# Designs tried in a protein design run: peptides against a protein of PDB entry 4DOW. Part 34

Target 1, 157 residues: chain A of PDB entry 4DOW
Amino acid sequence: TFSWVGRPLPNRKQFQQMYREICMKINDGSEIHIKVGQFVLIQGEDNKKPYVAKLIELFQNGAEVPPKKCARVQWFVRFLEIPVSKRHLLGRSPPAQEIFWYDCSDWDNKINVETIIGPVQVVALAPEEVIPVDQKSEETLFVKLSWNKKDFAPLPP

## One batch from the design tools (peptide; aimed at target 1 F76 V77 T115 I116)

Design b2_p23_3_s1 (made by RFdiffusion4, then SolubleMPNN; from b2_p23_3, 16 letters changed)
Fold by OpenDDE base, seed 4:
Structure b2_p23_3_s1 (fold): chain B 157 residues (1-157), chain A 23 residues (1-23)
Amino acid sequence: as target 1 above (157 residues)
Amino acid sequence: LRPAKTVEEEIEELTKQRDELAK
């Protein structure tokens, strides 16, 4: 269950009421607050790892019937989401925690918040920085590069 | 959820299209 936290932000969009924060109530009854700018795991296809995304906007989409709680996101991709034929372009075998900034504009960046599994920590690193691999950092994801369907590149500014 | 196509499928399809246009 998802519910908006706080009052809507000033917005002039006719059918979109924007918010800064949303509350996710999980099965044990506890609540997790997720804010714009944070990273989340998004439900993927069956038997697939969840997608990773950065929340850019949170909004109630009044244009839909019924109105939907939505988010606009910046997508990230896992290494295994990259076509097999292109993986060699990285030039290394990345750790499981590494993700890549999806530098493409051809994909829908709107999601339903109901597809959010939960928050996740994403840390941006310089290329020379080592990704720690331990129990504490295992659930933390790291991004060094972008992927634009053609090649890997430094993170966008 | 993302669009119906997986990231890999979408990227591969678009890559193929790009390569075809480059010919």
Scores: peptide ipSAE 0.061, ipTM 0.666, DockQ to the pose 0.076
OpenDDE base, seeds 1, 2, 3, 5: peptide ipSAE 0.047, 0.056, 0.053, 0.044; ipTM 0.632, 0.657, 0.651, 0.627; seed 5 fails the geometry check

Design b2_p23_3_s2 (made by RFdiffusion4, then SolubleMPNN; from b2_p23_3, 16 letters changed)
Fold by OpenDDE base, seed 1:
Structure b2_p23_3_s2 (fold): chain B 157 residues (1-157), chain A 23 residues (1-23)
Amino acid sequence: as target 1 above (157 residues)
Amino acid sequence: MRPAKTVEEEIEELTKQREELAA
């Protein structure tokens, strides 16, 4: 289950109550607090790895009945999500830990918080930096480039 | 959750549409 943490933030958006933090209660009864700005894994399609996203906003969508707990996200893509015909543009074989900033606005970036699987650690690296693949960083994802459906590029500001 | 379209499907569809419009 998901519940808001703290009081709503001041905002001028109609039909929305914005929050900084949400509490995710998992099966064993433990709680995970997720804040705006953190990265999360989102439920993927069948037989696909979870999506990776950065939380931009947490809000209750009052335009829906009943109101839904939602998030606005910045999407990332895994290399295997890139079309086969375009993968060569990277010029290298990335490690499984590498993800890419999705530099397009054609995707719906609003999600239901119920699709959040859990938090994930994402580290931004310069293009020349080596992605560590040792056991210490096995659970960490790394982003060096963006993908705009046409080519790879340096990360946006 | 993202729409059912994958990145590959989205690009494929967009490419097809562009080709059709250009023809």
Scores: peptide ipSAE 0.038, ipTM 0.621, DockQ to the pose 0.067
OpenDDE base, seeds 2, 3, 4, 5: peptide ipSAE 0.037, 0.035, 0.038, 0.038; ipTM 0.621, 0.623, 0.618, 0.610

Design b2_p23_3_s3 (made by RFdiffusion4, then SolubleMPNN; from b2_p23_3, 14 letters changed)
Fold by OpenDDE base, seed 3:
Structure b2_p23_3_s3 (fold): chain B 157 residues (1-157), chain A 23 residues (1-23)
Amino acid sequence: as target 1 above (157 residues)
Amino acid sequence: MRPATTVEEEIKKLTEQREKLAK
């Protein structure tokens, strides 16, 4: 169950109400608050590892019935999502914790918040920085580069 | 106005979209 936290931000678009925070209620009754700017795991089909996204906007879409709670996101990709023929362009074997900023606009970046599994920690690193791999950091993801379907590149500003 | 899609449909569409990248 998802519910908005706080009052709507000033409306800029017809049929849309924007928010800065949403509350996710878990089965055990606990609540998790997720804010714009945080990173989340998005559910894929059963045999797929969850996708990673950064929340850019949270909004209710009043053009649908009933109104849909939505998020606009920046997508990330995992190394194994990169085409086999292009993985060599990275020039190294990345750890499982590394993800890549998806620098393309061909994907729909609007999601239903109901597809959010939960928050996740993502840390941006410089190319020369080492990704720590220990039990305490196993759930933390790291990003150094972007992927634009052609090549890897430094992170955008 | 249009009817809202189900969560299951959203997940399916997203996964299908992402799988195209791997090819």
Scores: peptide ipSAE 0.603, ipTM 0.914, DockQ to the pose 0.859
OpenDDE base, seeds 1, 2, 4, 5: peptide ipSAE 0.599, 0.599, 0.598, 0.599; ipTM 0.913, 0.913, 0.913, 0.913

Design b2_p23_3_s4 (made by RFdiffusion4, then SolubleMPNN; from b2_p23_3, 17 letters changed)
Fold by OpenDDE base, seed 5:
Structure b2_p23_3_s4 (fold): chain B 157 residues (1-157), chain A 23 residues (1-23)
Amino acid sequence: as target 1 above (157 residues)
Amino acid sequence: MRPATSVEEEIEKLTKQREELAK
C-alpha cells in the first residue's frame, strides 16, 4: 500500500501532481517513507534480481483512469544485464555489489510505485576506491561507471 | 516501465522494430 506524504509541490505539468515523499506500508504493518533522490529496488521478472533505480520525481498521473501513483527514475544496470559480448570492456571482474549508471534514453523512465520493493543504499565511488565485499556490506550497492550500450565511461557528474 | 529483459535483449527488440518499420 502506497500513500502520498505532504501536499503537492507547485508545478505546471498538466494532469500531474508532484510530491516529495511517499509512504510504503509493508507486510509486517510497518511503514517506510521514500523521498525523491533516494534509491529503490524495482520488481523484476520472476526468479530474477530486482532492478535498481534513483527516484527523480514522484507524481500522480491524472491522465490515467483511475489516477496512478508514479515515479520518474534514473536506471542502473547490474553487470549480468550487460551483453555477454561486451562485458570484457570493463577489463575486470566486478563484485556482485557493483552496478552501473544507465546512460541511455531508450527505456521508459516512468514506473508505477507499486513496483517498488523497498529502499536500497547506493554509494558512488571513485575508480580507485575499493568496493567492500564483506558480509555486512552485502546490502549496499556501489557505482563507479556508466554504461551507454557501447562502452563503460566515468560516472556522470 | 523498464522491460524485464537484459540490455542485450532490449537492443535486439529495438533493432527488429526498426527493421520492420523500414520495410
Scores: peptide ipSAE 0.063, ipTM 0.462, DockQ to the pose 0.070
OpenDDE base, seeds 1, 2, 3, 4: peptide ipSAE 0.032, 0.047, 0.050, 0.038; ipTM 0.582, 0.471, 0.474, 0.479

Design b2_p23_4 (made by RFdiffusion4)
Pose (drawn by RFdiffusion4):
Structure b2_p23_4 (pose): chain A 157 residues (1-157), chain P 23 residues (1-23)
Amino acid sequence: as target 1 above (157 residues)
Amino acid sequence: SEEREEIIEEFQEKRREEEEESE
């Protein structure tokens, strides 16, 4: 379950209250803070890996009744979310830990915070950097490129 | 909870529609 932390950010959109942070309680019993700018795993279909997204906004949406806690995200896509016909354009076999900045506005970016599984560490690498492949049997995801429905390209600014 | 499951089902449905249209 989720609760807001502290006061809302200075108001921007009508009928919405924005927050820098959200508190998530687990059945391990503890509390975890997830901030705007951090990344989350978002529950998709039961037979697939979670979606990965960067939190760009956290908000209480008064336009829904009853009101809900929501997030706007920048999507990432997994390699399997890229059309099979386009996968060769990468020119290599990406590891499972590599994901792609999704640079397209076609998919809506608003989610209910209840779809959040939890925070995930996502790291930007230069194209020539290798993915560890280190230890921690890492839960970290790495991003080198964006995908725009057409081609793989550099990470935006 | 039941409410969370319903939210997840709605989200999955919406994502499927968006992925289909993006093709």

Design b2_p23_4_s1 (made by RFdiffusion4, then SolubleMPNN; from b2_p23_4, 9 letters changed)
Fold by OpenDDE base, seed 1:
Structure b2_p23_4_s1 (fold): chain B 157 residues (1-157), chain A 23 residues (1-23)
Amino acid sequence: as target 1 above (157 residues)
Amino acid sequence: SEEVEKIIKEFQEKRKKQEEAAL
C-alpha cells in the first residue's frame, strides 16, 4: 500500500500533483518512507533480479481514471541486462554490486509506484575507486559508469 | 493483489518491448 506524505508541491503540469515523499506500507504493518532522489528496486521479470532506478519525480496522474500514483525515474542497468555481445566492452568482470547509469531515452521512465519493491542504497564512485565486496557492502550497489547501448562511459555530470 | 500483479505485468511487458526494439 502506497500513500502520499505531505502536501502537494507547486507545479505547472496539468492533471498532475507532485509530491516529495511517499509512504510504503509493508505486509507486517511497518512503513517505509521513500523520497525523491532516493534509489529503489523495481519488480523485474520472472526469475530476474529487480530493476534499479533513481526517483526523479513523484506525482499523481490525474489524467487517468482512477488517478494513479506514479514516479519518473532514472534507470540503471545491471551487467546481466547488457547484451551478451557487448559485455566485453567493459574490459573487466564487474562485481555483482555494480550497476550502470542508463544513458538512453528509449525506455519509458514513468512507473507506477506499485512496482516498487523497496529502497536500495546506491553509491557513486570514481572509475579508479575499488568497489568494496565485503560483507558490509553486500546490500549496497555501486555505479561508476554509464551505458548508452553502444559503450561504457564515465558518469554524466 | 490482482491489480498490483496486473500493473507489474504491464510494466514488464512494456519494458521488454522497448528493450527488444532498442536491440
Scores: peptide ipSAE 0.193, ipTM 0.793, DockQ to the pose 0.819
OpenDDE base, seeds 2, 3, 4, 5: peptide ipSAE 0.084, 0.125, 0.034, 0.158; ipTM 0.716, 0.753, 0.557, 0.773

Design b2_p23_4_s2 (made by RFdiffusion4, then SolubleMPNN; from b2_p23_4, 11 letters changed)
Fold by OpenDDE base, seed 1:
Structure b2_p23_4_s2 (fold): chain B 157 residues (1-157), chain A 23 residues (1-23)
Amino acid sequence: as target 1 above (157 residues)
Amino acid sequence: SEEEKKIIEEFQEKYKKQKEKAL
């Protein structure tokens, strides 16, 4: 179950109410608050790995009947989701924990909040920084580079 | 909070399991 936290933020978008925070209640009765700017795991297709995204906006879409709780996200992409023919452009074999900032606008960046599995920790690193691969870091994802469907590049500002 | 940390850890562990299943 998802519920808005706090009052709507001022915005100029017709049929949308924007929020800073949403509460996710899970089956055991516990709840966690997720805010704009945090990272989340999003349900993938059947037998597919979850997607990773940064929350950019939280909003209720009043144009739909019934109104839906939605989010606008910045997508990340996993190395294995990059076409085989282009993987060599990285010039190295990335650890499983590395993801890439998706620097394209061709993906729909609007989601239903109900597709959110939960929060995840994503740490931005400089290209020269080493991604830790020990057990203590196994639950953290790391991003060093962006991917724009043509090449890898430093992270956007 | 420690409780929040635990919740996040559980979700991240779930992610690992899903990742392994998808391999």
Scores: peptide ipSAE 0.057, ipTM 0.640, DockQ to the pose 0.043
OpenDDE base, seeds 2, 3, 4, 5: peptide ipSAE 0.009, 0.025, 0.054, 0.034; ipTM 0.396, 0.586, 0.636, 0.610; seed 4 fails the geometry check

Design b2_p23_4_s3 (made by RFdiffusion4, then SolubleMPNN; from b2_p23_4, 9 letters changed)
Fold by OpenDDE base, seed 3:
Structure b2_p23_4_s3 (fold): chain B 157 residues (1-157), chain A 23 residues (1-23)
Amino acid sequence: as target 1 above (157 residues)
Amino acid sequence: SEEKKKIIKEFQEKRKEQEEKAK
């Protein structure tokens, strides 16, 4: 179950109420608060790793009845999501914790918040920095590069 | 809930379609 935290943010968008924070209730009764700017895991197919995204906006779509709780996201991709024929363009074998900024507009970046599994830690690194791989860091994902369906590039500013 | 399952399924189908078009 998802519920808005706080009052709607001032905006001029018609039929849309924007929020800074949303509350996710877990089965054990605990609550997790997720804010704009944080990273989240999105429900993937069975036996596959979840999708990764950064929350850009949280909003309620007032054009629907009942109103729909939505998020606008910046997508990231895992290495295994990249077509096999293009993986060689990276020039190295990335660790499982590495993800890539998806630098394309062909994917819908609006989601229903009900698809969110929970928050995840994502750390941006310079290309020369080493991704730490240990038991303590396995929960953390790392991003160095972007992927635009044609090639890898340095991270956007 | 069944509604949540429906939402997730619809998203997954849409995402899969978009990914296939991108390949």
Scores: peptide ipSAE 0.673, ipTM 0.942, DockQ to the pose 0.847
OpenDDE base, seeds 1, 2, 4, 5: peptide ipSAE 0.671, 0.670, 0.671, 0.668; ipTM 0.941, 0.941, 0.942, 0.940

Design b2_p23_4_s4 (made by RFdiffusion4, then SolubleMPNN; from b2_p23_4, 9 letters changed)
Fold by OpenDDE base, seed 2:
Structure b2_p23_4_s4 (fold): chain B 157 residues (1-157), chain A 23 residues (1-23)
Amino acid sequence: as target 1 above (157 residues)
Amino acid sequence: SEERKKIIEEFQKKRKEQEKAAL
């Protein structure tokens, strides 16, 4: 179950109400608050690993009947989500914790909040920095590069 | 950690601005 936290933000869009925060109630009855700017895991297709995304906007789409709670996101991709024929362009075998900033607009960046599994920690690193593999960072994902379906490129420092 | 999050956010903001400028 998802519910808005706080009042709608000032907005000029007629059929959309924007929010800063949403509350996710999980099975054990506990609540997780997720804010704009945080990273989340999104339900994957079939038996695939969850997608990774940064929340850009939280909004209720009033044009739908009934109104739908939605989010606009920036996608990140796992290495295994990249086509096999293009993986060699990275020039190395990345650790499982590495993800890439998806630098394309061909993917729909609007999601239903019901597809959110939960929050996840994402840390940006310089290309020369080593991804730590310890207990503290086990659940942390790391991003060094962007992927635009053609090649990899470093993030600005 | 917060500093690194800011880096990603700034990158995303700039990319969005570039996309809008290209339209």
Scores: peptide ipSAE 0.420, ipTM 0.847, DockQ to the pose 0.031
OpenDDE base, seeds 1, 3, 4, 5: peptide ipSAE 0.323, 0.320, 0.320, 0.450; ipTM 0.748, 0.746, 0.749, 0.851; seed 5 fails the geometry check

Design b2_p23_5 (made by RFdiffusion4)
Pose (drawn by RFdiffusion4):
Structure b2_p23_5 (pose): chain A 157 residues (1-157), chain P 23 residues (1-23)
Amino acid sequence: as target 1 above (157 residues)
Amino acid sequence: DETYEEREESIEKKNEEANEKED
């Protein structure tokens, strides 16, 4: 379950209250803070890996009744979310930990916070950097490129 | 593209389910 942490950010959008941070309680019993700018795993279909997204906004949406806690995200896509016909354009076999900045506005970016599984560490690497492959049997995901429905390209600014 | 449609529909469905469970 989720709760807001502290006061809302200075108002921007009508009928919405924005927050920098959201508190998530687990059945391990503890509390975890998830902040705008951090990344989350978002529950998709039961037979697939979670979506990955960067939190760009956290908000209480008064336009829904009853009101809900929501997030706007920047999507990332997994390699399997890229059309099979386009995968060769990468020119290599990406590891499972590598993901792609999704640079397209066609998919809506609003989610209910209840779809959040939890935070995930996502790291930007230069194209020539190698993914560890180091230990921790890492839960970290790495991003080198964006995908725009046409081609792989550099990470935006 | 089918992959894009499936992903979009999946996100919408999960958001609807999360709203219903929360209510």

Design b2_p23_5_s1 (made by RFdiffusion4, then SolubleMPNN; from b2_p23_5, 12 letters changed)
Fold by OpenDDE base, seed 5:
Structure b2_p23_5_s1 (fold): chain B 157 residues (1-157), chain A 23 residues (1-23)
Amino acid sequence: as target 1 above (157 residues)
Amino acid sequence: DEVEKKAKESLEKANEEAKKKAE
């Protein structure tokens, strides 16, 4: 289950209450708090691996009946989510831990918070920095580049 | 935290599969 933490933030969006933090409660009663600005894993479709996203906004959508707890996200893509025909544009074989900033607007960036699996660590690196590939770092994802469906590019400022 | 553990496990599994397919 999901519940809001703290008071709603001031905003101008009609029918939306914005929040800074949400609490995820699991069956054993334990709780995880996730804040705006953190990275999360999002449940994939059938037979799909989890998606990676950065939380940009947390809000309750009052325009829906019943109101839904939602988030706006910045999407990231895994290398294998990139079309096979374009993967060669990277010019290298990325480690499994590398993800890419999705620099397109064709994807809906609104999600239901119920699709959140949990938090994940994402670290931005300069192109020259080495992605550590060891057992200790397997839980961390790394981003160096963006992907705009046409080519790879440096991260947005 | 179990949610965090599940997330980490899911990530690890996804990354392992991604590595196998990418290589």
Scores: peptide ipSAE 0.040, ipTM 0.633, DockQ to the pose 0.030
OpenDDE base, seeds 1, 2, 3, 4: peptide ipSAE 0.028, 0.027, 0.028, 0.026; ipTM 0.592, 0.627, 0.622, 0.576; seed 1 fails the geometry check

Design b2_p23_5_s2 (made by RFdiffusion4, then SolubleMPNN; from b2_p23_5, 16 letters changed)
Fold by OpenDDE base, seed 5:
Structure b2_p23_5_s2 (fold): chain B 157 residues (1-157), chain A 23 residues (1-23)
Amino acid sequence: as target 1 above (157 residues)
Amino acid sequence: DEVEKKAKEDLEEANKKAAEAAE
């Protein structure tokens, strides 16, 4: 179950109410709050790994009947989501914890909040910084580069 | 928090499978 936390933000968009925070409640009664700016795992298709995204906006879409709780996200991609023919462009074998900023507009960046699995930790690193590969950090993802379907590049500012 | 725990477990499993597939 998902519910809004706090009052809606001032918004100029018709049929949308903007929020800063949403509450996820699971059947056992536990709940967690997720805010704009945090990173989340998104349910993948059947037999697909979860997607990684940063929450940019949280909003209720009043144009739909019934209204839907939605989010606008910045997508990240896993190395194995990159086409096999392009992976060599990285010039190295990345650790499993490395993800890439998806710098392309061909993907819909609006999601239903019900597809959110939960929060995840993502740490931005400089290219020269070492990604820690240990058991304690396996649940943490790291990003150094962007991917624009053509090549890898330094992270956007 | 069970939601956070589940998310971390899912990530760990996904990353493990990704590493295995990359070998």
Scores: peptide ipSAE 0.077, ipTM 0.642, DockQ to the pose 0.030
OpenDDE base, seeds 1, 2, 3, 4: peptide ipSAE 0.026, 0.074, 0.072, 0.027; ipTM 0.569, 0.639, 0.630, 0.571

Design b2_p23_5_s3 (made by RFdiffusion4, then SolubleMPNN; from b2_p23_5, 14 letters changed)
Fold by OpenDDE base, seed 5:
Structure b2_p23_5_s3 (fold): chain B 157 residues (1-157), chain A 23 residues (1-23)
Amino acid sequence: as target 1 above (157 residues)
Amino acid sequence: DEVEEKAKKSLEEANKKAREKAE
């Protein structure tokens, strides 16, 4: 279950109440607080691996009945989500921890918060920086490049 | 929050395993 934490932020959009933080209650009864700006895993379709996203906004959509708790996100893509025919454009075999900034607008960036599996650590690196391979770093995802469905490019500013 | 960090780590580990399985 999900519940809002704190008071609503100043309204920017009609029929939307914006928040800074949401509380996620997990199976063992523990609570996880997730804030705007953090990275999360989103439930994949069918048996697919979870998606990775950065939370941009948390809001309640009052235009729906009943109101829905939603988030606006910046998507990331895993290497295996990239079409097989285009993977060679990277020019290297990425480590499992590497993800890519999705630089396209064709995906809906609004999600239901109920699809959030939990938080995940994502670290941005310069292209020349090496992704750590030790056990501690394997829990962290790393991003160096963007993907725009055509080619890989440096991260957006 | 210790509980939150512990849960976060667990999820990150799960994500790691998911990556390894897919490769």
Scores: peptide ipSAE 0.055, ipTM 0.670, DockQ to the pose 0.029
OpenDDE base, seeds 1, 2, 3, 4: peptide ipSAE 0.027, 0.052, 0.038, 0.023; ipTM 0.595, 0.673, 0.667, 0.570; seed 3 fails the geometry check

Design b2_p23_5_s4 (made by RFdiffusion4, then SolubleMPNN; from b2_p23_5, 13 letters changed)
Fold by OpenDDE base, seed 5:
Structure b2_p23_5_s4 (fold): chain B 157 residues (1-157), chain A 23 residues (1-23)
Amino acid sequence: as target 1 above (157 residues)
Amino acid sequence: DEVEKKAKESLEKANEEARKASE
């Protein structure tokens, strides 16, 4: 179950109410608050692992009946999501914690908030910085590069 | 959250498998 937190933000988009924060109710009754700017795991398609995304906007889409709670996201890709034939372009064996900024517009960046599994920690690193592999940072994902379906590149500014 | 933890573990496992497959 998802519910908005706080008042809607001023915006000029017709049929949309924007919010800064949403509350996710978990099975045990606990609540998790997720804000714009945070990173989340998104439920994958059938037989697919979860996706990683940064929340850019949270909004209620009033153009739909009934209105839907939605988000706009910046997608990240896991190494597994990159075609096998192109993985060698990275030139190294990435740790399991590394993800990549998806620098393409071919993916719909609008999601239903119901697909959010939960928050995840993502840290941007410079190319020369070491990705920690210790147990303390096991749940943290790291991004150094972007992927544009053709090659890897430095992160966008 | 247990679901979140499982999702994170699954995500990392998938990346590890991809890494191994790419070598």
Scores: peptide ipSAE 0.052, ipTM 0.636, DockQ to the pose 0.030
OpenDDE base, seeds 1, 2, 3, 4: peptide ipSAE 0.026, 0.027, 0.047, 0.050; ipTM 0.584, 0.579, 0.646, 0.653

Design b2_p23_6 (made by RFdiffusion4)
Pose (drawn by RFdiffusion4):
Structure b2_p23_6 (pose): chain A 157 residues (1-157), chain P 23 residues (1-23)
Amino acid sequence: as target 1 above (157 residues)
Amino acid sequence: SEAPDPTPVLEEKVREKEEEEEE
């Protein structure tokens, strides 16, 4: 379950209250803070890996009744979310930990916070950097490129 | 072919979670 932490950010949109942070309680019993700018795993279909997204806004949406806690995200896509016909354009076999900045506006970016599984560490690497492959049997995901429905390209600014 | 928009899936999951909370 989720609760807002502290006061809302200075108002921007009508009928919405924005927050920098959200508190998530687990059945391990503890509390974890997830902030705007951090990344989350978002529950998709039961037979697939979670979506990955960067939190770009956290908000209480008064336009829904009853009101809901929501997030706007920048999507990332997994390699399997890229059309099979386009995968060769990468020119290599990406590891499972590599993900892609999704640079397209066609998918909506609003989610209910209840779809959040939890935070995930996502790291930007230069194209020539190698993914560890280190230890921790890492839960970290790495991003080198964006995908725009046409081609792989550099990470935006 | 492109992957489908995740929004319907997320909305379904929200409905599932709401049904569980009502139970």

Design b2_p23_6_s1 (made by RFdiffusion4, then SolubleMPNN; from b2_p23_6, 12 letters changed)
Fold by OpenDDE base, seed 3:
Structure b2_p23_6_s1 (fold): chain B 157 residues (1-157), chain A 23 residues (1-23)
Amino acid sequence: as target 1 above (157 residues)
Amino acid sequence: EEAPNPTPILEKNVKKLEELKKK
């Protein structure tokens, strides 16, 4: 179950109520709060790893009946989500913790909040920085580069 | 080349959240 936390932000878009935070209720009765700007795991297809995204906006779509709780996201991609024919362009074998900023507009960046699995930690690194491998970093994802379906590039500013 | 699998801790946490999530 998902519910809005706090009062709606000033409306900038017709038929949309903006929020800063959403609450995810789990079966044991505990709650997980997720805010705009945080990174989340999104339910993948069958036999696929969860997608990774940064929450840009949280909003209720009042144009739909019934109203839907939605999010606008910035997508990230895992190395194995990149076409096999293009993976060599990275020039190295990335660790499992590395993800890439998806620098394309062909993907719908609107999601239903019900597809959110939970929060995840994502840390941006410079290309020359080494991804740490320790107990604390095992649950952390790291991003160094963007992927635009043609090549890898430095992260957007 | 194929990236290695995520750490067991990451996988377990994801699984736990999926199981506990109220739909």
Scores: peptide ipSAE 0.048, ipTM 0.648, DockQ to the pose 0.063
OpenDDE base, seeds 1, 2, 4, 5: peptide ipSAE 0.043, 0.046, 0.043, 0.046; ipTM 0.649, 0.662, 0.648, 0.668; seeds 1, 5 fail the geometry check

Design b2_p23_6_s2 (made by RFdiffusion4, then SolubleMPNN; from b2_p23_6, 10 letters changed)
Fold by OpenDDE base, seed 5:
Structure b2_p23_6_s2 (fold): chain B 157 residues (1-157), chain A 23 residues (1-23)
Amino acid sequence: as target 1 above (157 residues)
Amino acid sequence: AEAPDPSATLEKKVKELEEEKLK
């Protein structure tokens, strides 16, 4: 289950109440708080790894009946989510921990918060920095580049 | 294909996302 934390933020959007934080109850009964600006794993298709996204907005959509708890996100893509025919454009074999900033607007960036599996650590690195692949950093994802469906590029500022 | 439907179920949205990623 998901519940809002704190009071709604002032906003100008009709039928939307915006929040800074949401509480997620997990299977063992514990609670995880997730805030705007954090990275999360989103439920993927069966037998596929979860999607990765950064939370940009948290809001309740009052235009729906019943109201839905939603998030606006910045998408990331895993290397294996990129079409096979275009993977060679990277020019290297990335480690499993590398993800890419999705630099396209063709995807809906609104999600239901119920699709959130949990938080994940994402670290931005300069192109020359080495991605650490060890036991301590196994759960951390790293981003160096963006992907715009045509080519890889440095991260946007 | 069109972008994932904001009102779609999880399954539908995931399928649409996968379809977009394959373009």
Scores: peptide ipSAE 0.023, ipTM 0.480, DockQ to the pose 0.115
OpenDDE base, seeds 1, 2, 3, 4: peptide ipSAE 0.021, 0.018, 0.021, 0.017; ipTM 0.518, 0.532, 0.502, 0.489; seeds 1, 2 fail the geometry check

